Peptides against a protein of PDB entry 8OXM. Designs and how they scored, part 317

Target 1, 371 residues: chain A of PDB entry 8OXM
Amino acid sequence: FKAEFRLAGGVNLPKIIDCVGSDGKERRQLVKGRDDLRQDAVMQQVFQMCNTLLQRNTETRKRKLTICTYKVVPLSQRSGVLEWCTGTVPIGEFLVNNEDGAHKRYRPNDFSAFQCQKKMMEVQKKSFEEKYEVFMDVCQNFQPVFRYFCMEKFLDPAIWFEKRLAYTRSVATSSIVGYILGLGDRHVQNILINEQSAELVHIDLGVAFEQGKILPTPETVPFRLTRDIVDGMGITGVEGVFRRCCEKTMEVMRNSQETLLTIVEVLLYDPLFDWTMNPLKALYLQQRPEDETELHPTLNADDQECKRNLSDIDQSFNKVAERVLMRLQEKLKGVEEGTVLSVGGQVNLLIQQAIDPKNLSRLFPGWKAWV

## One batch from the design tools (peptide; made by RFdiffusion4, then SolubleMPNN)

Design b2_p28_3_s1 (from b2_p28_3, 14 letters changed)
Fold by OpenDDE base, seed 1:
Structure b2_p28_3_s1 (fold): chain B 371 residues (1-371), chain A 28 residues (1-28)
Amino acid sequence: as target 1 above (371 residues)
Amino acid sequence: ESEKKLLEELKKKGEELLKEKLEEMEKE
């Protein structure tokens, strides 16, 4: 282990530790807390199961639809090491890094990422109309640049085209699988892009099963499909390859309803899988930069007093688990807003919801919906 | 170690369950 650690971007500031393997190769390792590691590990297993379903289906296999997974290595009961995907970068680091971000490089006359965040924070407690107007002003003065990722990394035109397709397929697969599992909007630092494959890796899977909808600022999108995410697909945007890959992924998920329900049921009732949103986690996920100074949670709150009646907690938990399963069943049936939709209709609705500036303007400003 | 075993058991059960359900779906 090197003595130096880097902070990965993201809410939990996971520690990246460089390790030299017995093979003499340096491997970056992400060190997370116990609970975050377990949530990530469980969700990686669900992704592996989804990948197995996608590999069996001829249409998804031909399209090479897969959700990228990473290895979770539990070190101890309190610490685990994730094998960090070598050659990945957070999309947020590529796009809005303070020094060398693509927005600053390609759009130097646009608003800074800080100016955008400040403007959206100023309206955070305002009406939806005021949020929408400011979001549209931010979007007009902060134009997407993620198309340049593939252009910078892949100089050969044939490779560039292939990698842009790989990216588009990866976004489609992760968006639909993420919607089914209720991952919701993903913070830009929790989406990594592989610099060699152009595929996405989703990390920090602590918000699942639509628990983002019960946050103080509820999520309003089914998945992250912001302007930069779309810009990375190139000229076709959400049309053509992306839409077809979403439809084929959704078709496999819907046709695998019983399997997915049974898998998720086993996970929801696992006493070692804490997927529930708690108030402290909710506060932490939507903490304001101004509030960072006071909440050093002395995590020395003794575990003693929350021996509140196991019966009421269990009954509340069971009701939440049942609601999650019912909502998952609805999604897998194509039930949206009380209406049964075709795969194409459901995917269309989800895409429209995800790209709607009204929905994006209502998201928590810390998640940077303009990126 | 207990959590690693449980995650491995959950993985194994999930893989077995997925295998069974997928073998059922291949017979229909």
Scores: peptide ipSAE 0.018, ipTM 0.465, DockQ to the pose 0.016
Fold by OpenDDE base, seed 3:
Structure b2_p28_3_s1 (fold): chain B 371 residues (1-371), chain A 28 residues (1-28)
Amino acid sequence: as target 1 above (371 residues)
Amino acid sequence: ESEKKLLEELKKKGEELLKEKLEEMEKE
């Protein structure tokens, strides 16, 4: 093990450690707290099942549509190492690292990531109109650069094209699967990119089943489809490959309705799977310091042993679980805002919601919606 | 029933992969 560790984002402040294997290969490992590991492990199982559904369908299999999964290895009852996908980097580290981030390298005259964050924090308590205006100013002065990821990593044009296609497919699959599962907290440190495959790896899966909508600053987008995410797709943006891959993923999800409902029902009622948003978790998620350097107090798993007064909490829990199942059923039927949509209509609505500057401007500043 | 079985198979496969990795780490 290297003596140096980095903190990752998340409720239990997972530590990224670099390990040298007996094979002499460096492997990054993510050491998380117990609860984050359980949540991640459960969601990885769901993703594996979604991958199985996607592999059974000829159209999604031909497109190699998969959500990237990682192995969760418990080291102890309270800690585990995620085998971090060797050769992954947080998209935030590539894009908005203060020293050498792609925005600073390719757009040196744009606002710094810090200036953007500061401007959005200054309006955090302001009207939606003021947030929108400042967000548009930030976006005008912070232009996307994520196209350069594939250009830097893949110098061969044929490889570059295939990797950009792999990226676009990965964004599409993870966006739709993430939407169906109600995956939240998709900030730029919770999304990794594999430097070899150009596929995304979603980490810190503790905000699921639309629990991001009950945060003090609600999540207003179905998935991360910000300007840099789109820029990584190249000149076609959300059109063509991305849209088609979303539609094909959504087709498989909708056609697997019973399966997905049964899975999620089992998980929602699993007493070992705490998917519910609690006030402390909500506070932590929206009080994240901008500086990765401050040791925030880990929400100890033991502080969640607030002895649930069983009776009133069970009724409230069951009502939340029922609501989650009902909303999942609606999504899988294509019911959006009380209207039944086709797969293409539903995917179009989700894309429009995800790219809408009005929705993006309302997000918590720590989500970095301008990136 | 088939879906519950698939979840159990996935859980079991996760546990087996975990066990294999623990056994690999114990050999190093």
Scores: peptide ipSAE 0.007, ipTM 0.420, DockQ to the pose 0.020
Fold by OpenDDE base, seed 5:
Structure b2_p28_3_s1 (fold): chain B 371 residues (1-371), chain A 28 residues (1-28)
Amino acid sequence: as target 1 above (371 residues)
Amino acid sequence: ESEKKLLEELKKKGEELLKEKLEEMEKE
């Protein structure tokens, strides 16, 4: 083990440690707390099931549509190691690192990441109109640069094109699977990019089943499709490859309705899988300090042993679980806002919702919707 | 029939994984 560690984003600020294997290869390991490990482990299994469905369909198999998964290794009752994809970086570290971030390197005259965050925090408690105006000013003075990731990593034009296609397919697959599962908290530190494959790895899967919508500042987008995410796709943006890969992924999900409902039902009623939003977790997610330097005291795992008084919690839990299943069934039928949509209509609505500056401006500033 | 068999395999794998996790937690 190296003596140095890096912090990843997320609820319990997971530690990235570099390990040297017996083969002399360096491997990154992600060390998480118990509860995050369980939630991630369950969601990784759901992603593996989704990958199995995608591999069985000829159209999604030909497009190599997969969501990247990682192995969870329990180390103790309170800690585990996530087997990290060697050569991954948080998209936030590449884009908005204070010293050598891509925005600073390619757009030195734009606002700094800190100036953007400060401007959005100053309007956090203001009207939606004021948030929108400041968000548009931030976006005008903070232009996307994520196209340069593939240009820096892949100097050969044929390799560059292949990797940009792999990235676009990975964004499409993870966006649609993430929407179906109601995956939230998709900030720039919870999304990694593989420096060799250009595929995304989603981490910190503790906000699922649309529980991001019940946060004090509710999530207003179905997935992360911000300007930098789109810029990484190249000149066509959300059109062509991305849209077609979303549609083909959504077709497989909708055709697998009974499978996905059965899997999610088993998980919702698993007493070991805490998917419900706790008020303390909600506060923690939206009180993240601006400064990565303040070690917020880890909420002691001992205070989460607040005895679930069995009887009254059970009826409220069952009603929330039923509502989650009903909403999942609606998504898988293409029911949006009381209307049944085609796959193309549903995917189009989701893309429009995800790129809408009005929705993006309403997000919690810590989500960094301008990146 | 192939979708039903996949559903049964996925349900069985889900139940086995849930059971393995429950049994791992009962042994600790």
Scores: peptide ipSAE 0.020, ipTM 0.451, DockQ to the pose 0.018
Fold by OpenDDE base, seed 4:
Structure b2_p28_3_s1 (fold): chain B 371 residues (1-371), chain A 28 residues (1-28)
Amino acid sequence: as target 1 above (371 residues)
Amino acid sequence: ESEKKLLEELKKKGEELLKEKLEEMEKE
């Protein structure tokens, strides 16, 4: 390990440590001290299994449909070492960095990211109608720019086209697998884009199995398919390549029902895998930027008391686990809102739900559904 | 091969955990 470390930024101030392997290769490691890296590690294993399923199918293999994975070495429930995704940038940093974000560079007369966030925070406790109206105003005055990522990074037109295709495939695969695993919407800082491959890397997998629906502001989308995410696909948007890749991914997932159910059942009942939403985690995930100042949780040592009320917690846990398994089984059967859909019908519904401004307007403003 | 082995190990661990949990639920 090198003696020098860098801060990656963010609330948890993760440390980036450069280490030299026994192979003489320098590797960046992210040391997170407050995040449940066990959850990330487990979800990376699930993604690897999904990748194995996708590689076995000829149609998904031909399309090179994969979820990008990273190495996680959990040291404890709250600490571990992540392989830093070298050559990646958070999409949020590219899009809405305050100094040199793509929105500011390409759309200097649009609302600032801060103005958008402020407007949406002001209506956070308002009606769905008021949220929708303000969201539409924000969207009108904050036009998508993520198309410029590939244009900036890939100057050769043939390479640009190939990378845009790789991006679109990556979004499709991660969206469908993310829906099956109930990852929900993803904060723009928790989606990294590889600057060389244009593939997405999802990090901080602390919300799984639709636990985002029990947040103080419930998730209303099956996955993140916001306007900038769509803009990165280019002129076809969600049509053509994206839709076909979603359908082929969903087909593999549905045809792998027994395997996926077995895997998820294992995970839900693994006592080392804390997938459940707790009030502190919910508060952390939906903290208001204004409330960041006071809650230094003095992590005082009394981790002992959480063990005591096991009986009522266990019955509640089992009921939640059963509900997750039932809902997973429904998804894998194509059951949406009590109706059995074809793969194309299910994928269409999910896309429509994910891009619906009414659903997007109801999301937690901190997750920037207008980006 | 490593992924296949991991799937088999996870499947086996899951069958064990499921069995333990079913045995716990039968005792309540």
Scores: peptide ipSAE 0.017, ipTM 0.429, DockQ to the pose 0.016

Design b2_p28_3_s2 (from b2_p28_3, 16 letters changed)
Fold by OpenDDE base, seed 5:
Parts: structure tokens; C-alpha cells; sequence
Structure b2_p28_3_s2 (fold): chain B 371 residues (1-371), chain A 28 residues (1-28)
């Protein structure tokens, strides 16, 4: 193992470590805590299922639509290693690293990542109108640069074009699968890009089943489709390849309704899969940088002594689980805001919701909606 | 039939993950 490590971001600040295998190859490993490993392992199985459904359909198979998965390897009762693809980097590290980030390199006269974050933190407690105005000012002075990822990594024009298509397909597949599963906390450190394939790897899967909507600052977008995410698709943006791949993914998900409902039902009632949002997790996810100094939450395992009466927990849990299943069934029927939509109508609504600057301006500043 | 087989394979994988997690918890 190398002595150096990098932080991947997320709740338990998972460590990325480089190790040399017995074959002399360097492999990157993600080290996480026990609870994160369980949540990630369960969600990796759900992604493998979605991949199996996508491989069975001729239209999604021809497009090579897949969500990237990683292997969870338990090391101990309290720790494990996620087998990581060598040559994967957080999109946040590429875009907004303080010294050599792509925004600083290609747009040296734009606002710094720190200035953008500061401006959005100053308005965090303000009206939605004031948040929107400041978000628009930030966006005007912080222009997208993620197109340069493929241009830096793939110098051959034919390879560059193929990799840009692989990226666009990966964003589409992960966005629709993530929406169906209600995957939240999609900040720039929880999404990695493979430097060889240009495919995305989603990590830190602990906010699922729309539990991001019950955070103190609710999540207002179905998935991450921010300006840099769109810029990486090239000149067509969300039109053409991305939209068609979203529609074909959504078609497979809607046609697999019974399968997906049964899977999610098994997971919701699994006593080892804690998918529920708790107040401590909510505080941690939306902690202010000013409050970081004092509360090292030693999540002492001993605060499981919230002896809430078992009976009241079970009834509240069952009602939340039923609501999650009902909402999943609505999504898979194309029911949005009480209206039944076609696949194209539903995908269009989700794209419009995800790119709406009013929705993006309402997100927690730590989500970095301007990136 | 292909969906039933996928559901059964999934139940088996979920059950196996649940058993593996339960066995790890019993080693404490």
C-alpha cells in the first residue's frame, strides 16, 4: 500500500488508497466504514439487476447501456475495501481542485470554486428569489469546462468521439436508474469518471428511495444534470444521444415493474439494510463548514440506545416503506404530479426538472449545483 | 418465465448477501 491517500468525499469520508497487486499492477481501493459498505453492497446488487434487464433488451444492449458497478470486499467486521477501477477520478477533483482544476486552467478569470461556494453559502438562509439571483450570477461567472476532460484524455478524434458517446450513455443510464431508485446526495465527490472508458461510477449510495427530499434542505432535482455534466456531452447537450438513452432506459425500467417492485420490497424489509434517514445522518450530510470544527461525530455505536418503543418504530417504518413502494410504482407507471406520462413525456419532465436553475438554486450549497 | 428466473436469482443473491451479513454479525 502507498502511504498517501485521497478523500473521495461523502458522509464517512471514504479513503482512496493505492495498492500494488501481486501481479505488479497498481489498483486503487476505496476504504469505507461498515454501514456504508452494507448500503453500497445492496445498491450494487440492484445495479447488477438493472444491468441484467438492460442487457436483455435489444435496444439498450446495442447502445451498451450499463451502470458501472464495483466489488465490495469486507476486510473486517467494521471495515471493507471497495475494489476500484484503476484510473478513476472524482469529477470534483478534475473540475474544482483548488490548484489545477479544469475551471482554473481553462477559465482563469471566472470566479474561483471558493468564491462560488461562499456566495451560495451567504444566501443559504435567504428567500428562493435571492438564492436564484445569486445562483444566476455565479453561473454567469463560472462557465462549464467538462468538455475538456475527453479532449485532454483522448487526442485521437475518433476515440474522442467514441468516449464522449460512452460518457453520455453512462450519464443517461445512471440518471434514470438513479431516479427510479430515488438515489440522492449526487455531489461532485460522489461521482467518479473512468479516465479510460469515460464512464461514471456512482459511490456513497446511502441516500436512496428519495430520502434526500426529507433533508433539512430538500433535494429538488431527480439526478445530477448540472452545466458541467451537460458540457461533457458536447455540442448536442441533453438532446439526441442523452435523451434517447434516457428514454430507452426508462422503457426497460417501466416494462420491468413487477421485478423492480419485488426487489425493492425485499430490500426495504431487510433488517440489515438501513435506508431510513436519521437526524444524525441528515446533520452530517448538510453540516456547515463553520460547524466542522467541534463535532467530530464519533458515531459511537453506543447511541443505538434510542430505545424508541419497538412497536412505534415498526409502525412508522412500515408506513414509510409502503410510501416508498407506492412512489416507486408511480414512477414505473409514469405517474408524475398525478398525471400519467409517456416514456418520452416522463423523461422530458425529469430533464427539465434537473436543469431548472430554480431547482438547482434551492439545493444545499455543498451539493455544488453550479458545477 | 425469464422475469421469474431473474426474480429467483435475485432473491437467492439477496438471501445470500443477507446470510453473509448475518454470519459476519454473529462473529462479533
Amino acid sequence: as target 1 above (371 residues)
Amino acid sequence: ESEKKLLEELKKRGEKLHEELLEEMKKE
Scores: peptide ipSAE 0.009, ipTM 0.418, DockQ to the pose 0.020
Fold by OpenDDE base, seed 4:
Structure b2_p28_3_s2 (fold): chain B 371 residues (1-371), chain A 28 residues (1-28)
Amino acid sequence: as target 1 above (371 residues)
Amino acid sequence: ESEKKLLEELKKRGEKLHEELLEEMKKE
């Protein structure tokens, strides 16, 4: 281990430690404090399983549809070593870094990321109509720039085109698998992009199985498909490659229903896998930046084990697990809002839901749905 | 058969991860 560490930013200030392996290779490791890395580890295994399903199907294999995974070594309930995704950058850092973010560089006359956040926080407790109006004003004055990521990183036009396709495929695969697993929207700092492959890496998988819908500000999108995410696909946006890759991924997921249900059932009843939303986790995920200072959640670990042994909590847990399994089964059957949809119909609905400014305007402002 | 074998491999991986997590939790 090198004596020097870097902070990766974010609320938990994860420490990036450079480790020299016995092979003499430097490997970056992210030491997250206070995060339940077990959830990340479990979800990475689920992603590996989804990748196995995707590799078995000829159409998804030909498209190289995969979710990028990373190694998680949980050291404790609250600490662990992540294999740092070497050569990745958070999308949020590229887009909205205060010093030299792409929005500031390419759109210097647009609203600042701070102005956008402030405007949306001011209406957080307002009507959906007021949220929508302010969101549209923000969007008009904060135009997407993520197309420039691939343009900056890949100067050769043929490479640029290939990498833009890799990005688009990665977004499609992660969006559909993320929807099936109920990951919901993703904070822009929790989506990394690989600077060499243009593939996405999803980190901090603390919201799964649609638990984002029971947050104080419920999630209203099936996955993150914000304007910058779409802009990175280039001029075709969600049409063509993205849509086809979503459809082919969804086809594999739906055709693997029994497998996916059994996997998720095992995970839901795993006593070590804390996927349930608790009030403190909900507060943490949707804390206002102004309130960040004082709440050291010194949650003693002991209080969580004692709570599961209460008969009423166990009954409530089982009912939530059953509901998650039922909803997963519906998704895998193409049941949306009580209607059975084709793969194309379901994917279309999900895309429309994810890009709808009305849905995006209702999201928690801290997750920056305008980015 | 290939699906059943996958399910068994997945179950074994899940069980192994659970055991590894239990062992790490016992060290704290």
Scores: peptide ipSAE 0.019, ipTM 0.431, DockQ to the pose 0.021
Fold by OpenDDE base, seed 1:
Structure b2_p28_3_s2 (fold): chain B 371 residues (1-371), chain A 28 residues (1-28)
Amino acid sequence: as target 1 above (371 residues)
Amino acid sequence: ESEKKLLEELKKRGEKLHEELLEEMKKE
């Protein structure tokens, strides 16, 4: 291990450590503290399975549809070593870095990321109509720039085109797999882009199985398909390659219903896999910058064994797990709002829900739905 | 058959992850 560490940025300031392997190769490792890397590890296994299903299908294999995975070595409930996604950058860092983000570089006369966040925070407790109006004003004065990622990284036009297609395929695969697994919207810092492949890597998988819908500000989108995410696809946006890749991914997921249900069932009942939303986790995920009072966690949470009767916890847990499985089964049947949809109909509904400014305006402002 | 084999491989991988987690929790 090198004695030097770097901070990866973001709220948790994860430590990047460089390790020299016995093979003489330097490997960057991300050390996350306080995050339950078990959830990430489990979700990486689920992604590997989805990839196996996608590789077995000729149509998805030909399209190279995969969700990028990384190695997770959990060390404890609160510690672990991630194989750092070398050559990746958070989409949020590329787009809205305070110093030299793409919005500032390409759109210097637009609102700053801070101004956008402030405007949306001011309306956070207001009506949906007021949120929508302010969101539209923010969007008008904060135009998408993510098209420039591929243009900056890939100077050769043929490579640029190939990488833009790789990006679009990666967004489609991760969006549909993420919807099936109920990952919901994803914070812009929790989506990495590979600077060589243009593929996305999803990290910090602490919200799964639609648990984002039970947050104090519930998620209103099936996946992150914000204006910048769409802009990275180029002129066709959500049409053509993206839509077709979503449809082919959804087709494989729906045709693998029994396999996916059995796997998720095993995971939901794994006593080591805490996927449930708790009030502290909910508070942490939707913490306001103003509520960054110095909670120095000098909470010695003495594990007061709240020996709450195991029976009532188990019964509540089982009811939530059953509801998750029922909803997963509905998704895999194409049941949306009590209606059975075709793959194309379901994918269309999900795309429309994800890009709807009314849904985006209702998201927690900390998730930056305008990015 | 290919789905059963995948399910068994996944179950084994889940069991292995569970064992690895249990062994790591025993070392702390």
Scores: peptide ipSAE 0.016, ipTM 0.435, DockQ to the pose 0.020
Fold by OpenDDE base, seed 3:
Structure b2_p28_3_s2 (fold): chain B 371 residues (1-371), chain A 28 residues (1-28)
Amino acid sequence: as target 1 above (371 residues)
Amino acid sequence: ESEKKLLEELKKRGEKLHEELLEEMKKE
């Protein structure tokens, strides 16, 4: 281990530690100090299974549809080493770093990331109409720049095109699989981009199975498909390659229903896999800057044996697990709002939900839906 | 000053690559 550590951006301030392997290679490792890395490890196994399904299908294999996985080594319940993908950066670090972010660089006359966040925080407790109006004003004065990621990294036009395709495919695959698994908390620090492959790496997989919908500010989008995410796809945006890759991914997921249900069922009933949302986790994920002062880190989560009767916890847990399985089965059947949709219809609905500024304006300001 | 020039060059290159891609996509 090198004595030097860097803080990764984000609420959790994970320590990036450079480790020299026994092979003499430096490997950057992310040490998360408070996150349940077991959740990440389990979800990485699910992603590997999804990747296996995607590799078996000729159409998804031809498109190289894969979710980027990372190696998780849990060290404790709340600590572990993420083998950090060398050459990844949080999309938030690239886009909205206060000093050198792409928005400031390419759009210096737009609102700062801080101004956008402030405006959205000011309306956080306001009506949905007021949130929508302020969100639209923010969006008008904060134009997307993520197209410049590939343009900065890939100077050769042919390489640039291939990398933009790889990005678009990665967004599509991760969006659809993330939707099927009900993956939440997709803020700009939880999505990394590989600087060499242009593929996305999703981290912090602790909000799964639509548990983001039961947050104090519910998640209103199926995945992150914000304006910068779309801008990174280039001129076609959500059309063409992205849509087709979503449809082909969804087709594989729907055709693998029994396998996916079995996998998720095993995970939901795994006593070591705490996927349920708890009030402390909810507070942590949607912590306000004002609330940072009072939460002394000494909440030993160990000692509040709230002896809620084990029976009532188990019954509530089982009902939530059953509801998650039922909703997963609906998704895999293409059931949306009680209607059976085709793969194309379902993908279209999900895209529309994800890009809807009404849905985006309702998200927690920390999610940065304007990015 | 050097960074500002580099940013303007990258911006111009980005705009050009965007136009070139628009033209390629009109051919597909």
Scores: peptide ipSAE 0.016, ipTM 0.345, DockQ to the pose 0.012

